# Peptides against a protein of PDB entry 4Y8H: the designs that were tried, part 14

Target 1, 196 residues: chain A of PDB entry 4Y8H
Amino acid sequence: TSIMAVTFKDGVILGADSRTTTGAYIANRVTDKLTRVHDKIWCCRSGSAADTQAIADIVQYHLELYTSQYGTPSTETAASVFKELCYENKDNLTAGIIVAGYDDKNKGEVYTIPLGGSVHKLPYAIAGSGSTFIYGYCDKNFRENMSKEETVDFIKHSLSQAIKWDGSSGGVIRMVVLTAAGVERLIFYPDEYEQL

## One batch from the design tools (peptide; made by RFdiffusion4, then SolubleMPNN)

Design b1_p11_1_s3 (from b1_p11_1, 6 letters changed)
Fold by OpenDDE base, seed 3:
Structure b1_p11_1_s3 (fold): chain B 196 residues (1-196), chain A 11 residues (1-11)
Amino acid sequence: as target 1 above (196 residues)
Amino acid sequence: SSSPDNNVPDA
């Protein structure tokens, strides 16, 4: 898996590859690792597919209840719910999650929740087995307050490099753009990103 | 892992 989320001028973009494995075998080439938990709060998932899907479902339910009682939750609130679930079950979970969201007050925000269930707010985050190959690239090329187009290109190039070196990553690159204007899903195919 | 399918390798 190679996943990332990047804050930019108008909000935040989440990105992911689409390969799922069972042991040494590729089980699914087109997995959707970008999961909605609220209108403009999404997450990237790595680790056990079933475990992280279950966690995301629980978070989504809690945020729906929250919304009915208090209004739209902040991205920080969503990250806190993820953190509690991951921490409470850390001995039995393989889960790495990046939470990202947009609201008018806080704009785009990114929270990373690695194994163990800690939570860290960052301007951008990378995770998954492919992330180890692109820490240097991302550090060199990330800039704050990029345009949408610059951020899409940054994520596309980053994930392309991760996929190139990580056998557990591949397939399509999926993105979700969260801004004041709404939610946009993007998809890029190997014939495009392998040439970068 | 509680699932046979993973987004990253087990162990």
Scores: peptide ipSAE 0.041, ipTM 0.724, DockQ to the pose 0.088
Fold by OpenDDE base, seed 2:
Structure b1_p11_1_s3 (fold): chain B 196 residues (1-196), chain A 11 residues (1-11)
Amino acid sequence: as target 1 above (196 residues)
Amino acid sequence: SSSPDNNVPDA
């Protein structure tokens, strides 16, 4: 897996490859690792597909309940729910999750929750087996307050490099753009990003 | 792994 989320001028963009593996076998080439937990709060999932899907479902339920009682939750609140679930179940859970969201007050925010259930707020985050290959690239190329187009390109190039080196990553690159304007899903195919 | 997954190497 190669996943990332990047804050930018107008919000945040999540990105992910789509390969799911079991051992060395590609079980699914078109997995959707970008998961909605609220209208403008999404997550990138890495690790056990079953575990992370279950966690995301629970978070989604909690946020729906929260909304009915208190109104729209913040991204921080969502990250807190993820953190609690990941930490409480850390002995029986394989999960690395990036939470990202947009609201008018806080704009785009990114929270990374690695194995163990710690939580870290960052301007951008990368995770998954492919991320090990692109820490340097991302550090050199990330800029704060990029445009939407610049951010899409940054994510596309980053994930392309990760996929190039990580056998557990591949397929299509999916993105979700969260801004005041709404939610936009993007998809890029190998014929395009392999050329980068 | 008994279920499909991807590595989660976070440090």
Scores: peptide ipSAE 0.038, ipTM 0.706, DockQ to the pose 0.125
Fold by OpenDDE base, seed 5:
Structure b1_p11_1_s3 (fold): chain B 196 residues (1-196), chain A 11 residues (1-11)
Amino acid sequence: as target 1 above (196 residues)
Amino acid sequence: SSSPDNNVPDA
């Protein structure tokens, strides 16, 4: 898996590859690792598909309940719910999650939740087995307040490099763009990103 | 982030 989320001028973009593996076997080429937990709060999931899907479902429920009582939750609130669930279940959980969201007050925000259930707010985050290959590239090329197009290109190039070197990453590159204008899903195929 | 995980299917 190779996943990332990047704050930019107008909000935040989440990105992921789509390969699912069991051992050395590619079980699914087109997995969707980008998961909605609220209208403009999404997450990237790595680790156990079952575990992370269950966590995301519980978070979605909590945020729906929160909304009915208090209004739209902040991205920080969503990250806190993820953190608590990941921490409380850490002994029986394999999960690396990046939470990203947009609201008018806080704009785009990114929170990373590695194994163990800590939470870290960052301008951008990367995770998954492919991330080890692109720390240097991302550090060198990330900039604050990029345009949408610059951010899409940054994510596409980053994940392309991760996929190139990580046998557990591949397939299509999926993105979700969260801004004041709404939610947009993007998809990029190997014939395009392999040429980068 | 320090979480290099692979996404595995349900077993």
Scores: peptide ipSAE 0.039, ipTM 0.722, DockQ to the pose 0.189; fails the geometry check
Fold by OpenDDE base, seed 4:
Structure b1_p11_1_s3 (fold): chain B 196 residues (1-196), chain A 11 residues (1-11)
Amino acid sequence: as target 1 above (196 residues)
Amino acid sequence: SSSPDNNVPDA
């Protein structure tokens, strides 16, 4: 898996590859690792597909309940819910999650929750087995307050590199753009990103 | 493994 989320001028973009493996075998080439937990709060999932899907479902319900009582939750609140679930269930869960969201007050925010259930707020985050190959590239090329187009290109190039080196990553590159304007899903195919 | 895995690098 190669996943990332990047804050930019107008909000945040999440990105992910789509390969799911079991052992050395590719089980699914087009997995959707970008998961909605609230209107403009999404997550990238790595680790056990079953575990992270279950966590995301619980978070989604929790945030819906939160909304009914207190209004739209912040991205930080969502990250806290993820953190608590991952920490409390760390003995039974394999989960690496990036939480990203947009709201008018805080704009785009990114929180990374590695295995174990800690939480870290960052301008951008990368995770998954493919992330180990692109720390240098991302550090060199990330800039704050990029345009949407610049950020899409940054994510596309980053994930392309991760996929190139990580046998557990591949398929399509999916993105979700979260801004004041709403939610936009993007998809890029190997024929496009492999030539970068 | 019997279940799909998305591979976590941290641990």
Scores: peptide ipSAE 0.039, ipTM 0.711, DockQ to the pose 0.126

Design b1_p11_1_s4 (from b1_p11_1, 5 letters changed)
Fold by OpenDDE base, seed 2:
Structure b1_p11_1_s4 (fold): chain B 196 residues (1-196), chain A 11 residues (1-11)
Amino acid sequence: as target 1 above (196 residues)
Amino acid sequence: PKSPKNDVPDA
């Protein structure tokens, strides 16, 4: 897996590859690792497919309940719910999750929750087995307050490099853009990103 | 076979 989320001028963009593996076999070529937990709060999932799907479902339920009682939750609140689940179940979970969201007050925010269930707020985050190959590239090329187009390109190039070197990553590159304007899903195919 | 995974880095 190669996943990332990047804050930018107008919000945040999540990105992911789409390969799921079972041992040495590719089990799913078109996995959707970008999962909605609230209108403008999404996550990137790495680790056990079953574990992370279950966690995301529980978070979504909690945030729906929260909304009915208190109004729209912040991204920080969502990250806290993820953190609690991941930390409390750390002995039985294999999960690395990036939480990202947009709201008018805080704009785009990114929280990374690695194995163990800690939580870290960052301008951008990368995770998954493919991320090990692109720390240098991302550090060199990330800039704060990029445009939407610059951010899409940054994510596309980053994930392309991760996929190039990580056998557990591949397929399509999916993105979700979260801004005041709403939610936008993007998809890029190998014919395009392999040429970068 | 092992369950499907979205692999994480080695700890």
Scores: peptide ipSAE 0.107, ipTM 0.760, DockQ to the pose 0.123
Fold by OpenDDE base, seed 3:
Structure b1_p11_1_s4 (fold): chain B 196 residues (1-196), chain A 11 residues (1-11)
Amino acid sequence: as target 1 above (196 residues)
Amino acid sequence: PKSPKNDVPDA
């Protein structure tokens, strides 16, 4: 898996590859690792497919309940719910989650929750087995307050490099853009990103 | 067989 989320001028963009494996076999080449937990709060999932799907379902339920009682939750609140579930179950699950969201007050925010269930707020985050290959590239090329187009290109190039070196990553690159204007899903295919 | 997974870095 190669996943990332990047804050930019108008909000935040999540990105992911689409390969799921079982042992040495590719189980699903078009997996959707970008999961909605609220209108403009999404997550990137790495680790056990079943575990992370279950966690995201529980978070979505809690955020729906929260909304009915208190109004729209902040991205920080969503990250806190993820953190609690991942930390309390750390000995029984494998999950690496990036939480990203947009609201008018806080704009785009990114929270990374690695194995162990700690939580870290960052301007951008990378995770998954492919992330180890692109720390240097991302550090060199990330800039704050990029345009939408610059941020899409940054994520596309980053994930392309991760996929190139990580046998557990591949397929299509999916993105979700979260801004004041709404939610937009993007998809890029190997014939495009392999040539970067 | 192993369950399907989205791989993470080894700790």
Scores: peptide ipSAE 0.107, ipTM 0.755, DockQ to the pose 0.122
Fold by OpenDDE base, seed 1:
Structure b1_p11_1_s4 (fold): chain B 196 residues (1-196), chain A 11 residues (1-11)
Amino acid sequence: as target 1 above (196 residues)
Amino acid sequence: PKSPKNDVPDA
């Protein structure tokens, strides 16, 4: 898996490859690792597919309940719910989650929750087995307050490199753009990103 | 058989 989320001028973009593996096999070539937990709060999932899907479902439920009682939750609130679930179940979970969201007050925010269930707020985050190959690239190329197009290109190039080196990553590159204007899903295919 | 995973560096 190669996943990342990047804050930019107008919000935040999540990105992910789409390969799921089981041992030596590719179990799913078109997995959607970008999961909605609220209108403009999404997550990137790495680790156990079942575990992270279950966690995301629980978070989605909690955020819906929160919304009915208190109004739209902040991204920080969502990250806190993820953190509690991941930390409390860390002995039984294999989960690396990046939470990203947009709201008018806080704009785009990214929280990474690695194995163990700690939480870290960052301008951008990368995770998954493929991330080990692109820390250097991302550090050199990330800039704060990029445009949408610059951010899409940054994510596309980053994940392309991760996929190139990580056999556990591949398929399509999915992105979700969260801004004041709404939610946009993007998809890029190997014939495009492999040429970068 | 091993459950499907979205692999992480430490697992």
Scores: peptide ipSAE 0.101, ipTM 0.755, DockQ to the pose 0.125
Fold by OpenDDE base, seed 5:
Structure b1_p11_1_s4 (fold): chain B 196 residues (1-196), chain A 11 residues (1-11)
Amino acid sequence: as target 1 above (196 residues)
Amino acid sequence: PKSPKNDVPDA
């Protein structure tokens, strides 16, 4: 898996490859690793497909309950719910999650929750087995307050490099853009990103 | 059998 989320001028963009494996076998080439937990709060999932899906479902439920009682939760609140679940279940859980969201007060925010259930707020985050290959590239090329187009290109190039080197990553590149204007899904295919 | 995974980095 190669996943990332990047804050930018107008909000935040999440990105992911789409390969699911069991050992060396590719079980699914078009997995959707970008999961909605609230209107403008989403996550990137790495690790056990079943574990991370279950966690995301629970978070979605909690945020729905929260909304009914207190109004729209912040991205930080969502990350806190993820953290609690991941930390309390860390001994029986394989999950690396990036939480990203947008609201008018805080704009785009990114929280990474690696194995173990710690939480870290960052201007951008990368995770998954493919992320190890692109720390250098991302550090060199990330800039704060990029345009939407610049951010899409940054994510596309980053994930392309990760996929190139990580046999557990591949398929399509999916993105979700979260801004004041709403939610937008993007998809890029190998014929395009392999040439970058 | 192993469950399907979206792999994480190895230590």
Scores: peptide ipSAE 0.113, ipTM 0.760, DockQ to the pose 0.123

Design b1_p11_2_s1 (from b1_p11_2, 4 letters changed)
Fold by OpenDDE base, seed 3:
Structure b1_p11_2_s1 (fold): chain B 196 residues (1-196), chain A 11 residues (1-11)
Amino acid sequence: as target 1 above (196 residues)
Amino acid sequence: SAEAATRMKIP
């Protein structure tokens, strides 16, 4: 898996490859690792497919309940719910989660929750087995307050490099853009990103 | 199969 989320001028963009494996076999080459937990709060998933899906479902339920009682939750609140589930169940779960969201007050925010259930707020985050290959590239090329187009290109180039080196990553590159204007899904195919 | 699904990973 290669996943990332990047804050930019108008909000935040999540990105992911689409490969899921069962042992040494590719089980699904077009997996959607970008999961909605609220209108403009999404997550990137790595680790156990079953564990991360269960966690995301529970978070979505809690945020729906929260909304009915208190209004729209902040991205920080969502990250706290993820953290609690991952930390309290860390002995029985294999889950690496990046939480990203947009609201008018806080704009785009990114929270990374690695194995163990700690939480870290960052301008951008990368995770998954492919992320180890692109720490240097991302550090060199990330800039704060990029345009939408610059951020899409940054994510596309980053994930392309991760996929190139990580046999556990591949397929299509999916993105979700979260801004004041709404939610937008993007998809890029190997014939495009392999040539970068 | 259910067995295969339980072993699916998102590395």
Scores: peptide ipSAE 0.232, ipTM 0.741, DockQ to the pose 0.065; fails the geometry check
Fold by OpenDDE base, seed 2:
Structure b1_p11_2_s1 (fold): chain B 196 residues (1-196), chain A 11 residues (1-11)
Amino acid sequence: as target 1 above (196 residues)
Amino acid sequence: SAEAATRMKIP
């Protein structure tokens, strides 16, 4: 897996590859690792497919309940719910989660929750087995307050490099853009990103 | 299958 989330001028963009494996085999070429937990709060998933799906489902439920009682939750609140689940169940879970969201007050925010259930707020985050190959690239090329187009390109190039070196990553590159204007899903195919 | 799903990883 290669996943990332990047804050930018107008919000945040999540990105992910789409490969799922079972043992040495590719089980699914078009996995959707970008998962909605609220209108403008999404997550990137790595680790156990079952574990991360279960966690996301629980978070979504909690945030729906929260909304009914208190109004729209902040991204920080969502990250806190993820953290509690991941930390409390760390002995039985294999889950690496990046939480990203947008609201008018806080704009785009990114929280990374690695194995163990710690939480870290960052301007951008990368995770998954493919991320190990692109720490240097991302550090060199990330800039704060990029445009949407610059951010899309940054994510596309980053994930392309990760996929190039990580056999556990591949397929399509999916993105979700979260801004005041709404939610936008993007998809990029190998014919495009492999040439980068 | 459910068994296959439990073995699926997104590393």
Scores: peptide ipSAE 0.234, ipTM 0.758, DockQ to the pose 0.067
Fold by OpenDDE base, seed 4:
Structure b1_p11_2_s1 (fold): chain B 196 residues (1-196), chain A 11 residues (1-11)
Amino acid sequence: as target 1 above (196 residues)
Amino acid sequence: SAEAATRMKIP
């Protein structure tokens, strides 16, 4: 897996490859690792497909309940719910999560929750087995307050490189853009990103 | 199956 989330001028963009494996075999080439937990709060998933999906489902439920009682939750609140689940169940879960969200007050925010259930707020985060190959590239090329187009290109190039080097990553590159304007899903195919 | 699902990974 290669996943990332990047804050930018107008919000945040999540990105992911789409490969799922069963042992050494590719089980699904077009997996959606970008999962909605609230209107403008999404997550990137790595680790166990079942575990991360279960966690995301529980978080979605909690945030729906929260909304009905208190109004729209912040991204920080969502990250806290993820953290509690991941930390309290760390012995039984294999889950690496990046939480990203947008609201008018806090703008785009990114929280990374690696194995073990710690939480880290960052201007951008990368995770998954493919992320090890692009720390240098991302550090060199990330800038704060990029445009949407610059951020899409940054993520596309980053994930393209991760996929190139990581055998556990591949397929399409999916993105979710979260801004005041709404939610936008993007998809990029190998014919496009492999030539970068 | 449920067993197959639990064996799927997104590393």
Scores: peptide ipSAE 0.243, ipTM 0.762, DockQ to the pose 0.067; fails the geometry check
Fold by OpenDDE base, seed 5:
Structure b1_p11_2_s1 (fold): chain B 196 residues (1-196), chain A 11 residues (1-11)
Amino acid sequence: as target 1 above (196 residues)
Amino acid sequence: SAEAATRMKIP
């Protein structure tokens, strides 16, 4: 898996490859690793497919309950719910999560929750087995307050490099853009990103 | 199967 989330001028963009594996076998080439937990709060998932899906489902439920009682939760609140679940169940979970969201007060925010259930707020985050290959590239090329197009290109190039080197990553590149204007899903195919 | 689902990975 290669996943990332990047804050930019107008909000935040999540990105992911789409490969699911069982050992060395590619079980699904077009998996959706970008999961909605609230209108403008999403997550990137790595690790166990079942574990991360279960966690995301619980968070979604919790945030729905929260909304009914207190109004729209912040991204930080969502990250806190993820953290509690991942930390309290760390002995039985294989889950790496990046939480990203947008609201008018805080704009785009990114929280990474690696194995163990710690939480880290960052201007951008990368995770998954493919991320190890692109720390250098991302550090060199990330800039704060990029445009939407610059951010899409940054994510596309980053994930392309990760996929190139990580056998556990591949398929399509999916993105979710979260801004004041709403939610937008993007998809890029190998014929395009392999040439980068 | 349930076993197959448990073994699915998104590393």
Scores: peptide ipSAE 0.242, ipTM 0.761, DockQ to the pose 0.068

Design b1_p11_2_s2 (from b1_p11_2, 5 letters changed)
Fold by OpenDDE base, seed 4:
Structure b1_p11_2_s2 (fold): chain B 196 residues (1-196), chain A 11 residues (1-11)
Amino acid sequence: as target 1 above (196 residues)
Amino acid sequence: SKEEATRMYIP
């Protein structure tokens, strides 16, 4: 897996490859690792497919309940719920989560929750087995307050490089753009990103 | 199946 989320001028963009494996086999070439937990709060998933799906479902439910009582939750609140679940159940879970969201007050925010259930707020985050190959590239090329187009290109290039070197990553590159304007899903195919 | 799902990994 290669996943990332990047804050930019107008919000945040999540990105992910789409390969799922079962042992040595590719089980799914077009997996959707970007999961909605609220209108403008999404997450990137790595680890156990079942575990991360269960966690995301619980978070989604919690945020729905929160909304009914208090209004739209912040991205920090969502990250806190993820953190509680991952930390309290760390002995029984294999989950690496990046939480990203947009709201008018805080704009785009990114929280990474690695194995163990710690939480880290960052301008951008990368995770998954492919992330190890792109720490250098991302550090060199990330800039704060990029345009949407610049951020899409940054994520596309980053994930392309991760996929190039990580056998556990591949397929399509999916993105979710979260801004004041709404939610936009993007997809890029190998014929395009392999040329980068 | 549930078993199949638990075997699937998102690396």
Scores: peptide ipSAE 0.308, ipTM 0.771, DockQ to the pose 0.068; fails the geometry check
Fold by OpenDDE base, seed 2:
Structure b1_p11_2_s2 (fold): chain B 196 residues (1-196), chain A 11 residues (1-11)
Amino acid sequence: as target 1 above (196 residues)
Amino acid sequence: SKEEATRMYIP
């Protein structure tokens, strides 16, 4: 898996490859690792498919309850719910989560929750087995307050490099753009990103 | 592992 989330001028963009494996077998070539937990709060998932899906479902439920009582939750609130679930169940979970969201007050925010259930707020985050190959590239090329187009390009190039080197990553590159204007889903195919 | 062989994984 190669996943990332990047804050930019107008919000935040999540990105992911789409390969799922069972042992050495590629079980699904077009997995959707970008999961909605609220209108403009999404997450990237790595690790156990079952574990991360269960966690995301629980978070979505909690955020729906929160909304009914208190109004729209912040991205930080969503991250705290993820953190509690991952930390309290760390002995039974294999889950790496990146939480990203947009609201008018805080704009785009990114929280990474690695194995163990710690939480870290960052301007951008990368995770998954493919991330080890692109720390250098991302550090060199990330800039704060990029445009939407610059950010899409940054994520596309980053994930393309991760996929090139990580046998556990591949398929299509999916993105979700979260801004004041709404939610936009993007998809890029190997014929395009392999040539970068 | 046996668990890895039977479980869907998104590494």
Scores: peptide ipSAE 0.249, ipTM 0.713, DockQ to the pose 0.083; fails the geometry check
Fold by OpenDDE base, seed 1:
Formats: structure tokens, sequence, C-alpha cells
Structure b1_p11_2_s2 (fold): chain B 196 residues (1-196), chain A 11 residues (1-11)
């Protein structure tokens, strides 16, 4: 898996590959690793497909309940729910989560929750087995307050490199753009990103 | 299947 979330001037963009594995083999299944937990709060998932989906489902339910009582939750609140679930169940979970969201008050925010259940607020985060190959690239090329187009290109190039080196990453690159204007889904296919 | 889903990973 190669996943990342990047804050930019207008909000935040999540990105992910789509490869799924079963044991030592690549599964013939394309997984959407970008999961909605609220209108403008999404997460990137790595680790156990079942575990991360279960966690995301619980968070989604919690945030729906929260919304019905208190209004739209903040990204920090969502990250807190993820953190509690991941930390308290860390002995029984294989989960790496990046939480990203947008609201008018806080703008785009990114929280990474690696294996173990710690939480870290960052301007951008990368995770998954492919992330190890792109720490240098991302550190060199990330800039704060990029445009949407610059951020899309940054994510596309980053994930392309991760996929190139990580056998556990591949397929399509999906992105979710969260801004005041709404939610936008993007998809890029190998023929395009492999040429970068 | 549930078993297949349980054994799937997205590392």
Amino acid sequence: as target 1 above (196 residues)
Amino acid sequence: SKEEATRMYIP
C-alpha cells in the first residue's frame, strides 16, 4: 500500500493506490483505500483490510451520531475516535490510518495514526509499505499552501514512485479532494502515472 | 467470502 494526504491552500487531498494482497500473493481485487467517514472527513487505510474497514465503519457511525447531536465534527474529533479505537485495540489490530478532513474553521488537516495507535498532526503524511521509498522525494518536493493542481501532481508523482518500487502497491491512483467547494474524486491509470 | 476478506491485506 501507498497512501498519503496533503494539506494545500484550499483544503486537503488524499491519495492511494489500489492493490490488495492475500498472504504473499497479489489479489485480483482493486481496493478503494480512501474511505469516507463524514462528508468532508476521509481516511487512508493500510494493514488488514478487515480491521481497517471495521474501524472506519465504527468511526463513521460515531460521527453520524455526533452530527445528529452536536453538528458537524471536526477532523480532530474524527482523529480522536480513530486513535481511541486503534490504541485500545492495538494488540488485536493491524491498522495504519491517515485521517484527513476539511472544515471552514480549521481548513485542511491531516492526522496520521500508525500501527500502535499514536496520533500525529502533520501538514502532510505518507504511509503504507510503499511510503518508505518516497520519504526523500516527499520531503524535497512538498511545499505548504500549494495549489490544487500542484498538490495533485505532487501526490501523483509521489505515489507513482512508491508503486514503482513497492511490489505491494499498484493499480490505479485514487484521490479525494476536500475543499469548501465540496468533494472531488480523481482516478489515474498506470498508463499515465508510470510515465512520470 | 468472510474468510477471504479476513485474509486480505492492504499493506
Scores: peptide ipSAE 0.316, ipTM 0.785, DockQ to the pose 0.066
Fold by OpenDDE base, seed 5:
Structure b1_p11_2_s2 (fold): chain B 196 residues (1-196), chain A 11 residues (1-11)
Amino acid sequence: as target 1 above (196 residues)
Amino acid sequence: SKEEATRMYIP
């Protein structure tokens, strides 16, 4: 898996590959690793497919309940719910989560929750087995307050490099753009990103 | 299924 979320001028963009594995083998299945937990709060998932899906479902439920009582939750609130679930169940979970969201007050925000259930707020985050290959690239090329187009290109190039070197990453690159204007889903195929 | 999901991994 190669996943990332990047804050930019107008909000935040999440990105992910789609490869799935079964044991040591690559499964002939494409997984959507970008999961909605609220209108403009999404997450990137790595680890156990079952564990991360269960966590995301529970968070979505909690945020729906929160909304009915208090209004739209902040991204920080969503991250705190993820953190509680991941930390309290850390001995029985294999889950790496990146939470990203947009609201008018806080704009785009990114919270990474690695194995163990700690939470870290960052301008951008990368995770998954492929992330180890692109720490250097991302550090060199990330800039704050990029345009949408610059951020899409940054994520596309980053994930392309991760996929190139990580046998457990591949397939399509999916992105979700969260801004004041709404939610936009993007998809890029190997014929495009392999040429970068 | 739950069984299928359990055996799948997204590293």
Scores: peptide ipSAE 0.324, ipTM 0.808, DockQ to the pose 0.065; fails the geometry check

